# Peptides against a protein of PDB entry 1EMU, part 23

Target 1, 132 residues: chain A of PDB entry 1EMU
Amino acid sequence: PPYLKWAESLHSLLDDQDGISLFRTFLKQEGCADLLDFWFACTGFRKLEPCDSNEEKRLKLARAIYRKYILDNNGIVSRQTKPATKSFIKGCIMKQLIDPAMFDQAQTEIQATMEENTYPSFLKSDIYLEYT

## One batch from the design tools (peptide; aimed at target 1 K68)

Design b2_p19_6_s4 (made by RFdiffusion4, then SolubleMPNN; from b2_p19_6, 10 letters changed)
Fold by OpenDDE base, seed 1:
Structure b2_p19_6_s4 (fold): chain B 132 residues (1-132), chain A 19 residues (1-19)
Amino acid sequence: as target 1 above (132 residues)
Amino acid sequence: SALEEESEKVLEKLLEEEE
């Protein structure tokens, strides 16, 4: 069943509607749901191919992601991303150089945080165990 | 996929919050 795959791969968990729902519920209880939302935001942003018609939209999205997750010094995403990574993102925003991969390093760091901490904890949580 | 759909939903929320 899918819940067994969730225990073998974070990617499997995040590519399942039920898995996403349960994991988000767990993260909300832990006060760190922004890790997941940021990860999904980065994934969605990278998928948007640059063109003349979506340049403004991509810039707005990049700014929104930056303001909500990177600029907030009290946020968990900001605390779990390296200063050099955040500075790079800020530079892209200020220069309006919005490459689809501009959040890749930040996403990698947040993914590592989840895999090392919240993901293992989720697999030991009542939420997951009661589902199985 | 669920992953792609969730990614799009998150971005849509972000845009709505900025408007």
Scores: peptide ipSAE 0.787, ipTM 0.961, DockQ to the pose 0.888
OpenDDE base, seeds 2, 3, 4, 5: peptide ipSAE 0.785, 0.783, 0.786, 0.785; ipTM 0.961, 0.961, 0.961, 0.961; seed 3 fails the geometry check

Design b2_p19_7 (made by RFdiffusion4)
Pose (drawn by RFdiffusion4):
Structure b2_p19_7 (pose): chain A 132 residues (1-132), chain P 19 residues (1-19)
Amino acid sequence: as target 1 above (132 residues)
Amino acid sequence: SATDEEAERVVEELLAEEE
C-alpha cells in the first residue's frame, strides 16, 4: 500500500502524487506549505540545463525562487535556512553565476526541517490517519 | 516521476507569478 511506504521515508512520500497532495494539504493547514513548494522548486531549477538557450529562463527562475523564499528573512523557508547558506545564494544571484546546484544546500536544510517536524507530525495527523 | 512532474508544475507556477 502506497500510504505505508510514505511512513518509511520522506522520499517515498514525495515520490507519490497522492502523498504529495495530502502532505501539502497538511502543510497548508499548518501554515507552511512553502517548505514543500521550495523543495520542489529547487529540484525543478536544478534539472534545467545550463546552456545558452536556457540562460534567461534560468536567471529569471533563480531570482524568483530567491525573491519568494530567500529574500525577506521572515518567511518560513528563509527562517529555516542558515545565514551563510542564504549569503551564498544571494551572491550567485547578484553575480549572475547560477550553477544548477546553487540551491542544493538550502534544499537540504529545508528537507531536514520537514523530516524533523512537519513530516513526523503529518504521519500522526488526522489527515493521514483518515486517509489510511 | 511524480517528483519530476511536481517540480515542473511548481517552476511554471513561479514563472507565471513573475509575469

Design b2_p19_7_s1 (made by RFdiffusion4, then SolubleMPNN; from b2_p19_7, 5 letters changed)
Fold by OpenDDE base, seed 1:
Structure b2_p19_7_s1 (fold): chain B 132 residues (1-132), chain A 19 residues (1-19)
Amino acid sequence: as target 1 above (132 residues)
Amino acid sequence: SALDEESEKVIEELLEEEE
C-alpha cells in the first residue's frame, strides 16, 4: 500500500494526495507547515518557463516567495536556510534576474531539514501510525 | 500527479495573496 512507500521515500509521500494531507496536518501541529509549502512553491516556480507572456507573473511570484518565506526572520524557512542562499535570492529579486533555478539551493536545504527532522518524526507520529 | 497539482495550488494561493 502507498503508506509503506511513504516510509521509504519522502518523494513518495509528497507525490501522494493522502500523504501530503497527513504530512501537512502533522507539520501544522509542529508549527512548521511553511517548510512544506515553501518546498511546493519552489517546485511550482521552477516549472514556469520564462517567456514574454509570463515575465511579470514570474517576477511577482518570486517576490511573493521571497517576502513570505525568506524575508521573515522569525519564519522556520528563514531559520533553516543558509545566509548565503538567502542573500543570493535577495540579489536575484533586486536585480530582477528571475532564473527558474533561483530557489533550487533553498529548496534543497529545506528538503534536507525535512528529511532529517520532520519526516522521520512524522513516521513515528500517531497521525501516520493510526493511518496504517 | 499529486505533487504537480499541489505545487500549482500553492503558487496560485501565493499570487492571490499578492493581489
Scores: peptide ipSAE 0.792, ipTM 0.962, DockQ to the pose 0.887
OpenDDE base, seeds 2, 3, 4, 5: peptide ipSAE 0.790, 0.792, 0.792, 0.792; ipTM 0.961, 0.962, 0.962, 0.961

Design b2_p19_7_s2 (made by RFdiffusion4, then SolubleMPNN; from b2_p19_7, 5 letters changed)
Fold by OpenDDE base, seed 1:
Structure b2_p19_7_s2 (fold): chain B 132 residues (1-132), chain A 19 residues (1-19)
Amino acid sequence: as target 1 above (132 residues)
Amino acid sequence: SALDETSEKVVEELLEEEE
């Protein structure tokens, strides 16, 4: 069953609608749902290919991600990303150099945080265990 | 995929919040 694959890798969990729903519910209870939302935002942003028609949309989205997750010093995403990573993102926003990969390092760091902390905790949670 | 669909929804919500 799919829930067994969820325990094998975070990617398997996030590639399943039920897995995403349960994991997000767990993260909300832990006060850290922003980790997952940011991760998905980065994925969605990277999928938008640069073109003339997408220029304004991509810039707007990049700014939104920056303001919501990076600029918020009290946010968990900001606390779990390195200063150099945040500075790089800020630089991209200020220079309006919106490369599809501009959030890759931040996404990697947030993914590592989930892999090391919230994901293992989820597999030990009542939410997951009751589902199995 | 669920991953792709969720990513698209999150992006859409972020853009709507900015409008």
Scores: peptide ipSAE 0.797, ipTM 0.962, DockQ to the pose 0.949
OpenDDE base, seeds 2, 3, 4, 5: peptide ipSAE 0.797, 0.796, 0.796, 0.797; ipTM 0.962, 0.962, 0.962, 0.962

Design b2_p19_7_s3 (made by RFdiffusion4, then SolubleMPNN; from b2_p19_7, 9 letters changed)
Fold by OpenDDE base, seed 3:
Structure b2_p19_7_s3 (fold): chain B 132 residues (1-132), chain A 19 residues (1-19)
Amino acid sequence: as target 1 above (132 residues)
Amino acid sequence: SALDATSEEIIEKLLKEEE
């Protein structure tokens, strides 16, 4: 069953609608749902291929991600990303150099945070165990 | 996929907030 795959890989969990819903519910209870939302935002951003027709859209989206998750010093995403990573993102925004991979390092760091802490805790949670 | 759908939903929400 899918829930067994969830225990083997965070990616498997995040590729399943039920998995996403349960994990997000758990993260909300822990006050760290922004970790997951940021992760998905980065994924969605990277999928947008640069072209003349979506340049404005990509810039707006990059700015939105930056302002909501990186600029907020009290946010969990900001606290779990390295200063150099945040500085790089800021630089890209200020210079309007919007590469599809500009959030990759931040996404990697947030993914590591989830894999090291919230993801293992989720697998021990009542939410997950009751689902199994 | 669920991952794609969720990622698209999130970015659409972010874009609406920028309007």
Scores: peptide ipSAE 0.788, ipTM 0.964, DockQ to the pose 0.854
OpenDDE base, seeds 1, 2, 4, 5: peptide ipSAE 0.787, 0.787, 0.786, 0.787; ipTM 0.964, 0.964, 0.964, 0.964

Design b2_p19_7_s4 (made by RFdiffusion4, then SolubleMPNN; from b2_p19_7, 5 letters changed)
Fold by OpenDDE base, seed 1:
Structure b2_p19_7_s4 (fold): chain B 132 residues (1-132), chain A 19 residues (1-19)
Amino acid sequence: as target 1 above (132 residues)
Amino acid sequence: SALDKESERVIEELLKEEE
């Protein structure tokens, strides 16, 4: 069953609608749902292919991600990303150089945070265990 | 996929908040 795959791979969990829902519920209880939202935001951003028709959209989205998750000093995403990573993102925003990969390093760092902390905790949570 | 759908949903919500 899918819930067994969730325990073997974070990617499997994040590619399942029920898995996403349960994990989000858990993260909300832990006060760190922003980790998941940021991760999905980065994924979605990278999928937008640069072109003349979506340049404004991509810039707006990049700024939104930056302002909500990187600039927020009290946010868990900001606390779990390296200063150099945040500085790089800021530079991209200021220079309006919006490369599809500009959030890749930040996403990697947030993914590592989830894999080391919240993901293992989720697999030990009542939410997951009651689902099995 | 569920992953793609969720990523799109999150993006749209972020863009909506900027409007």
Scores: peptide ipSAE 0.810, ipTM 0.966, DockQ to the pose 0.900
OpenDDE base, seeds 2, 3, 4, 5: peptide ipSAE 0.809, 0.809, 0.809, 0.809; ipTM 0.966, 0.966, 0.966, 0.966; seed 3 fails the geometry check

Design b2_p19_8 (made by RFdiffusion4)
Pose (drawn by RFdiffusion4):
Structure b2_p19_8 (pose): chain A 132 residues (1-132), chain P 19 residues (1-19)
Amino acid sequence: as target 1 above (132 residues)
Amino acid sequence: SATDEEAEKVVEELLEEED
């Protein structure tokens, strides 16, 4: 059963659209869906190839992710990402040197944040328990 | 995969917000 696999690893949960939908509903109710959206945004950004034809799109996307999740140090993703990590990201944006992996470290930190609090809470939540 | 589809969807939404 897919719902049982979700309890075995966060990666299993985020590899199933039903799991993602349920988990995002839980996060939304807890006021922190940005954690998941950012995690997927980093993955989406990284899969874009660094060719000339994608340059403009990638710069715009890197800025968008930076503006929404990294810029103001008050949002949940910004609060859960390290200062040096955000400093590096800002540098990449300003120098316009955006490597596909530039958000990897921030993504890892956000991933650990979900594994440490919201993911375990989700597995013990009414939403999950009802679904199962 | 579901991860890839969700990632593509989120990046499209972010590009629209940036516009």

Design b2_p19_8_s1 (made by RFdiffusion4, then SolubleMPNN; from b2_p19_8 with T3L A7S V11I D19E; failed a check: a repeat of another design)
Amino acid sequence: SALDEESEKVIEELLEEEE

Design b2_p19_8_s2 (made by RFdiffusion4, then SolubleMPNN; from b2_p19_8, 10 letters changed)
Fold by OpenDDE base, seed 3:
Order: sequence, then structure tokens, then C-alpha cells
Structure b2_p19_8_s2 (fold): chain B 132 residues (1-132), chain A 19 residues (1-19)
Amino acid sequence: as target 1 above (132 residues)
Amino acid sequence: SALDKTSEEIIEKLLKEEE
């Protein structure tokens, strides 16, 4: 069943609607749902093809991600990303150099945070265990 | 996929908030 695959890979968990829902519920209870939302935002952003017609949309989205998750020093995403990574993103925003991969390092760091802490905890949680 | 749909929903929500 799918829930067994969730225990084998975070990617498998995040590629399943039920998995996403349960994991997000768990993260909200832990006060760290922004980790997952940011991860998905980065994924969605990277999928947008850079072209003349998408330039305004991509810039707006990059700014939104930056302001919501990176700029807030008290936010969990900001606290779990390295200063150099945040500075790089800020630089891209200020220079309007909006490469599809500009959030890749930040996404990697947030994924590592989930892999090290919240994902293992989720697999031990009542939410997951009751689902199995 | 669920991952694709969720990522799309998140970015659309962010874009809407920027309006």
C-alpha cells in the first residue's frame, strides 16, 4: 500500500495526495507547515518556463516566495536556511535575475531539515500510525 | 500527479496574494 512507500521515501510521501494531506496536518500541529509549503512553492516555481510572456509572472512569484518565507527572520524557513543561501536569493530579487533554479539550494536545505526531523517524526506520529 | 497539482495550487495562491 502507498503508506509503506511513504516510509521508504519522502518523495513518495509528497507524490501522494493523502500523504501530503496527512504530513501537512502533522506539520501544522508542530508549527512548521511553512517548510512543506515552501518546498512546493519552489517546485512550482522551477516548473515555470522562462520566456517573455512569463517574465512578469515569474518575477512576481519569486518576490512572493522571498517575502513570505525568506525575508521573515522569525519564520521557520528563514531559520532553517543558511545566510549565504538567503543572501543569494535576495540578490537575485534585487537584480531581477530570476533563474528557474534560484531557489534550488534553499529547497535542498529545507528538504534536509524535513528529512532530519519532521519526516522521521511523522512516521512515528499517531496521525501516520492510525492511518496504517 | 499529486505533487504537480499541489505545487501549482501553492504558486497560484502566492500569486493571488501579490495582487
Scores: peptide ipSAE 0.790, ipTM 0.965, DockQ to the pose 0.928
OpenDDE base, seeds 1, 2, 4, 5: peptide ipSAE 0.787, 0.789, 0.789, 0.786; ipTM 0.965, 0.965, 0.964, 0.965

Design b2_p19_8_s3 (made by RFdiffusion4, then SolubleMPNN; from b2_p19_8, 5 letters changed)
Fold by OpenDDE base, seed 1:
Structure b2_p19_8_s3 (fold): chain B 132 residues (1-132), chain A 19 residues (1-19)
Amino acid sequence: as target 1 above (132 residues)
Amino acid sequence: SALDEESERVIEELLEEEE
């Protein structure tokens, strides 16, 4: 069953509608749902291919991600990303150089945070265990 | 996929908040 795959891979969990829902519920209880939302935002951003017709959209989205998750000093995403990573993102925003990969390093760091902390905790949570 | 759909949903929500 899918819930067994969730325990073997974070990617499997995040590629399942029920898995996403349960994990999000858990993260909300832990006060760190922004980790998941940021991760998905980065994924969605990278999928937008640069072209003349979506340049404004991509810039707006990049700024939104930056302002909500990186600039927020009290946010868990900001606390779990390296200063150099945040500075690089800021530089891209200021220079309006919006490369599809500009959030890749930040996403990697947030993914590592989830894999080391919240993901293992989720697999031990009542939410997951009651689902099994 | 669920992953793709969720990523799109999150992006749309972020863009709506900026408008």
Scores: peptide ipSAE 0.803, ipTM 0.964, DockQ to the pose 0.878
OpenDDE base, seeds 2, 3, 4, 5: peptide ipSAE 0.802, 0.802, 0.802, 0.803; ipTM 0.964, 0.964, 0.964, 0.964; seed 2 fails the geometry check

Design b2_p19_8_s4 (made by RFdiffusion4, then SolubleMPNN; from b2_p19_8, 7 letters changed)
Fold by OpenDDE base, seed 1:
Structure b2_p19_8_s4 (fold): chain B 132 residues (1-132), chain A 19 residues (1-19)
Amino acid sequence: as target 1 above (132 residues)
Amino acid sequence: SALDEESERIIEELLKEEE
């Protein structure tokens, strides 16, 4: 069953509607749902192919991600990303050089945070265990 | 996929907040 795959791979958890829902519920209780939303935002952003017709959209989206998750010094995403990573992102925004991969390092760091902390805790949570 | 759909949902939500 899918819930067994969730325990073997974070990717499997994040590629399942029920998995996403349960994990989000858990993260909300822990006050760190922004980790998940940021991760998905980075994924969605990278999928947007650069072209003349969507340049404005991509810039707006990059700014939105930056403002919501990187600039918030009290936010968990900001706390779990390295200063050099945040500085690089800021530079891209200021220079309006919006490469599809500009959030890759930040996403990697946030994924590592989930892998090391919230994901293992989720698998031990009553939310997950009651589902199984 | 669920992953793709959720990523799109989050993107759209962020863009709406900027409007």
Scores: peptide ipSAE 0.803, ipTM 0.966, DockQ to the pose 0.878
OpenDDE base, seeds 2, 3, 4, 5: peptide ipSAE 0.802, 0.802, 0.801, 0.802; ipTM 0.966, 0.966, 0.966, 0.966; seed 2 fails the geometry check

## One batch from the design tools (peptide; aimed at target 1 I65)

Design b2_p20_1 (made by RFdiffusion4)
Pose (drawn by RFdiffusion4):
Structure b2_p20_1 (pose): chain A 132 residues (1-132), chain P 20 residues (1-20)
Amino acid sequence: as target 1 above (132 residues)
Amino acid sequence: SSARDKEAERVVDELLEEED
């Protein structure tokens, strides 16, 4: 059963659309869906190849991710990401040196944040328990 | 494509639409 696999690893949960939908609903109700959206945005950004034809799109996307999740140090993703990590990211944006992996460290920190609090809470939530 | 890859693409497209 897919719902049982989701309890075995966050990666199993985020590899199933039903799991993602349920988890995002839980996060939305807890006021922190940005954690998941950012996690997927980093993955999406990284998979774009660093070729000339993608340069403009990638810069716009890197800026968008930075402006929504990294810029103001008040949003949940910004609060859960380290200062040095955000500093590096800002440097990449300003220098326009955007490597595909530039958000990897911030993604890892956000991933650990979900594994540490919201992911376990989700597995004990009414939403999950009802679904199962 | 995996559910994860489709979700990541969807979030990227949403961010680019908001930026426009």

Design b2_p20_1_s1 (made by RFdiffusion4, then SolubleMPNN; from b2_p20_1, 13 letters changed)
Fold by OpenDDE base, seed 1:
Structure b2_p20_1_s1 (fold): chain B 132 residues (1-132), chain A 20 residues (1-20)
Amino acid sequence: as target 1 above (132 residues)
Amino acid sequence: MSPLELASQEVVEKLLKEEE
């Protein structure tokens, strides 16, 4: 069943509707749901094709991600991303150089945080175990 | 769209809405 794949790969968990729902619920209880939302935001941003018609939308989205997750020094995403990574993102925003890959490093760092902490904890949680 | 892609799109749309 799918829940067994969730234990083998975080990616498998995040590519399943039930997996996403349960993991998000768990993260909310832990006060770190922003990790997952940021990860999804980066994925969605990267999928937007850079073209003249999407320029305004992409810039707006990049700014939204920056303001919500990177600029907030008290946020878990900001605390789990390296200063150089955040500085690079800020630079892109200020220069209005909105490359599809501008959040890749930050997403990688947040993914590592989940892999090392929240994901293993989720697999030991009552939420996951009761589902199995 | 995959569940992952759908979830990503939902978060993006929410962020854009909050910026309005």
Scores: peptide ipSAE 0.798, ipTM 0.966, DockQ to the pose 0.944
OpenDDE base, seeds 2, 3, 4, 5: peptide ipSAE 0.796, 0.795, 0.795, 0.797; ipTM 0.965, 0.965, 0.965, 0.965; seed 3 fails the geometry check

Design b2_p20_1_s2 (made by RFdiffusion4, then SolubleMPNN; from b2_p20_1, 7 letters changed)
Fold by OpenDDE base, seed 1:
Structure b2_p20_1_s2 (fold): chain B 132 residues (1-132), chain A 20 residues (1-20)
Amino acid sequence: as target 1 above (132 residues)
Amino acid sequence: MSALEKESERVVEELLKEEE
């Protein structure tokens, strides 16, 4: 069943609608749901192909991600990303150099945070165990 | 689209709406 795959990899959990829902609920209780939303935002951003028709949308989205998750020093995403990573993103925004991969390092760091802490905790949570 | 892709798109759209 899918819930067994969730325990084998975070990617399997995040590629399942029920898995996403349960994990988000857990993260909200832990006060760190922004980790998941940021991760998905980065994934979605990277999928937007650079072209004339997408230029405005991509810039707007990049700014939105930056302002919501990176600029907020009190946010969990900001606290779990390295200063150099945040500085790079800020630079891209200021220079309007919006490469599809500009959030990749930040996404990697947030994924590592989830892999090392919240994901293992989720698998031990009542939310997951009651689902199984 | 996969569940992962669908959720990514949803989150993106929500962020864009917040900027409007």
Scores: peptide ipSAE 0.808, ipTM 0.965, DockQ to the pose 0.947
OpenDDE base, seeds 2, 3, 4, 5: peptide ipSAE 0.807, 0.806, 0.806, 0.807; ipTM 0.965, 0.964, 0.965, 0.965

Design b2_p20_1_s3 (made by RFdiffusion4, then SolubleMPNN; from b2_p20_1, 9 letters changed)
Fold by OpenDDE base, seed 1:
Structure b2_p20_1_s3 (fold): chain B 132 residues (1-132), chain A 20 residues (1-20)
Amino acid sequence: as target 1 above (132 residues)
Amino acid sequence: MSPLELESERVVEELLKEEE
């Protein structure tokens, strides 16, 4: 069943609608749902191909991600990303150099945070165990 | 689209909406 795959990899959990829902609920209780939303935002951003028709949308989205998750020093995403990573993102925004991969390092760091902390805790949570 | 792709798209659209 899918819930067994969720325990095998975070990617399997995040590629399942029920898995996403349960994990989000858990993260909200832990006060760190922004980790998940940021991860998905980065994935969605990278998918947008650079072209004339997407230029405005891509810049707007990059700014939105930056302002919501990176700029806020009190946010969990900001606290779990390295200063050099945040500085690089800020530089891209200020220079309007919006490469599809500009959030990749930040996404990697946030994924590592989830892999090391919230994901294992989720698998031990009542939310997950009651689902199984 | 996979559930992962669908959720990514949803989150992106929500972010863009908040910036309007």
Scores: peptide ipSAE 0.808, ipTM 0.966, DockQ to the pose 0.948
OpenDDE base, seeds 2, 3, 4, 5: peptide ipSAE 0.806, 0.806, 0.806, 0.808; ipTM 0.965, 0.965, 0.965, 0.965

Design b2_p20_1_s4 (made by RFdiffusion4, then SolubleMPNN; from b2_p20_1, 12 letters changed)
Fold by OpenDDE base, seed 1:
Structure b2_p20_1_s4 (fold): chain B 132 residues (1-132), chain A 20 residues (1-20)
Amino acid sequence: as target 1 above (132 residues)
Amino acid sequence: MSPLEQASQEVVEKLLEEEE
C-alpha cells in the first residue's frame, strides 16, 4: 500500500494526496507547516515558464515567497535557511533577476530539515501509525 | 497533474491571491 512507500521516501509521501494531507496535519500540530508550503511554493515557481507574458506573474510570485518565508526572521523557513542563501534570494528580488532556479538552494535546505527532523517524527506519529 | 504538482499549484495560487 502507498503508506509503505511513504516510509521509504519523502518524495513518495509528497506525491500522494493522502500523504500530503496527513503530513500537513502533523506539521501544523508541530507549528512548522510553513516548511511544506515553502517547499511546494518553490516547486510551483520553478515550473512557471520564463517568457514575456509570465514576467510579471513570476516576479510577483517570487516577491510573495520572499516576503512570506524568507524575510520573516522569526519564521521557521528563515531559521532553517543559511544567511548566504537568503542574501542570494534577496539579491535576485532587488535586481529583478528572476531565474527559475533562484529558490533551489533554499528548497534543498528546507528539504534537508524535513528529512532530518519532521519526516522521521511523522513516521513515528499517531497520525501515521493510526493510518497504517 | 500529479498530486505533488497539484499541491504546488494550489500553494502558488494562494500566495498570488494574498499579494493582490
Scores: peptide ipSAE 0.796, ipTM 0.964, DockQ to the pose 0.943
OpenDDE base, seeds 2, 3, 4, 5: peptide ipSAE 0.795, 0.795, 0.796, 0.796; ipTM 0.964, 0.964, 0.964, 0.964

Design b2_p20_2 (made by RFdiffusion4)
Pose (drawn by RFdiffusion4):
Structure b2_p20_2 (pose): chain A 132 residues (1-132), chain P 20 residues (1-20)
Amino acid sequence: as target 1 above (132 residues)
Amino acid sequence: EMSEEIKEALEEREKKLNEE
């Protein structure tokens, strides 16, 4: 059963669209869906190849991710990401040196944040318990 | 509305991350 696999690892949960939908509904109700959206945005950004044809799209995307999740130090993702990590990201944006992996460290920190609090809470939530 | 458990856990993690 897919719902049982989701309890075994966050990666199993995020590899199933039903799992993702349920988890995002939980996060939305807890006021922190940005954690999941950012996690997927980093993955989406990284899979774009660093070729000339993608340069403009990638710069606009890197800026968008930075503006929404990294810029104001008040949003949940910004609050859960380290200062040095955000400093590096800002540097990449300003220098326009955007390596595909530039958000990796921030993604790892957000991933640990979900594994540490919201992912366990989701597995004990009414939404999950009802679904199962 | 965020639960108290999740809110406290995020605030504690934020404090730790700001020290690093």

Design b2_p20_2_s1 (made by RFdiffusion4, then SolubleMPNN; from b2_p20_2, 9 letters changed)
Fold by OpenDDE base, seed 4:
Structure b2_p20_2_s1 (fold): chain B 132 residues (1-132), chain A 20 residues (1-20)
Amino acid sequence: as target 1 above (132 residues)
Amino acid sequence: PMSEELRQGLEERAEKLAKE
């Protein structure tokens, strides 16, 4: 069953509707749903390839992601990303150099955080175990 | 298909933030 695949990799969990739903619910209970939301935001942002028609939109989105997750020093995403990574993102925003990959390193770091902490905890949680 | 819709919803959260 799919829930067994979820235990094999975070990737499998994030590719499954029910998996995402349960995992996000768990993260909300832990006060760290922003980890997952940021991860998906980065993915969505990267999919927006630069062109003349979406330049302003991309900048606005980048700013929004930055303000919501990176700039907020009290946020879990900010706490779980390295200073150099945050500085790089800030630089991109200030210079208005909005490369599709500008959040890649931050996304990688947040993914590592989930892999190391919240994902294993999820597999031990009542929400997951009761689902099985 | 349903999973993809959920994923797309999560990916579009940033877009909603941008509109604020």
Scores: peptide ipSAE 0.177, ipTM 0.754, DockQ to the pose 0.032
OpenDDE base, seeds 1, 2, 3, 5: peptide ipSAE 0.113, 0.032, 0.099, 0.157; ipTM 0.729, 0.644, 0.717, 0.764

Design b2_p20_2_s2 (made by RFdiffusion4, then SolubleMPNN; from b2_p20_2 with E1P I6L E8K A9K N18K)
Fold by OpenDDE base, seed 5:
Structure b2_p20_2_s2 (fold): chain B 132 residues (1-132), chain A 20 residues (1-20)
Amino acid sequence: as target 1 above (132 residues)
Amino acid sequence: PMSEELKKKLEEREKKLKEE
């Protein structure tokens, strides 16, 4: 069953809508749903192909992601991203150089955080064990 | 959309959390 695949790989978990929902519920209870939301925001942003017609929209989206997750010093994403990474993102925003990959390093760091902490905890959580 | 099985489990979880 799919829930067994979730225990084998975070990738498998994030590739399943039920898995995502269950994992996000767990993260929300732990006060760290922003990790997953940011991760998906980065993925969605990277998929937006730059063009003349969407330049302003991409900039606004980048600013929104930056303000919500990076600027919030009390936020878990801010706490789990390196200062140099946050500074790079800030620089892109200030210079309005909005490359599709501008959040890649931050996404990598947040993914590592999930792999090392929240994902293992999820597999030991009551919500997951009760589901299985 | 969420499966009915998952929805049921989440509802049960929410009930337990409210009782605590």
Scores: peptide ipSAE 0.221, ipTM 0.807, DockQ to the pose 0.027
OpenDDE base, seeds 1, 2, 3, 4: peptide ipSAE 0.154, 0.190, 0.171, 0.145; ipTM 0.755, 0.789, 0.767, 0.745

Design b2_p20_2_s3 (made by RFdiffusion4, then SolubleMPNN; from b2_p20_2, 10 letters changed)
Fold by OpenDDE base, seed 1:
Structure b2_p20_2_s3 (fold): chain B 132 residues (1-132), chain A 20 residues (1-20)
Amino acid sequence: as target 1 above (132 residues)
Amino acid sequence: PMSEELRQKLEERAAQLAKE
């Protein structure tokens, strides 16, 4: 069953609608749902292929992600991303150089945070265990 | 399909933030 695959990899968990829902609920209880929201925001952003018709849209989206998760020094995403990574993103925004991969490093760092802490904790949580 | 609906919703959240 899918829940067994969730225990094998975070990737399997994030590919499953029920897995995402349960994991996000757990993260909210831990006060760190922004980790997952940011991760998916980065994925969504990367899927937007640059073209003349969506340039303004992509810029606005990049700014929104930056303001919501990176600029907020009190946020969990900001605390779990490296200064150099945040500086790079800021630079992209200020220079309006909006490459689809501009959030990749930040996404990787947040993914590592989840892999090392919240994901293992989730597998030991009542939320997951009661589901199985 | 339906299994990807929530994923897509979360991927689009930032776009909504841009409109706020």
Scores: peptide ipSAE 0.138, ipTM 0.731, DockQ to the pose 0.032
OpenDDE base, seeds 2, 3, 4, 5: peptide ipSAE 0.125, 0.124, 0.127, 0.118; ipTM 0.721, 0.716, 0.720, 0.732; seed 2 fails the geometry check

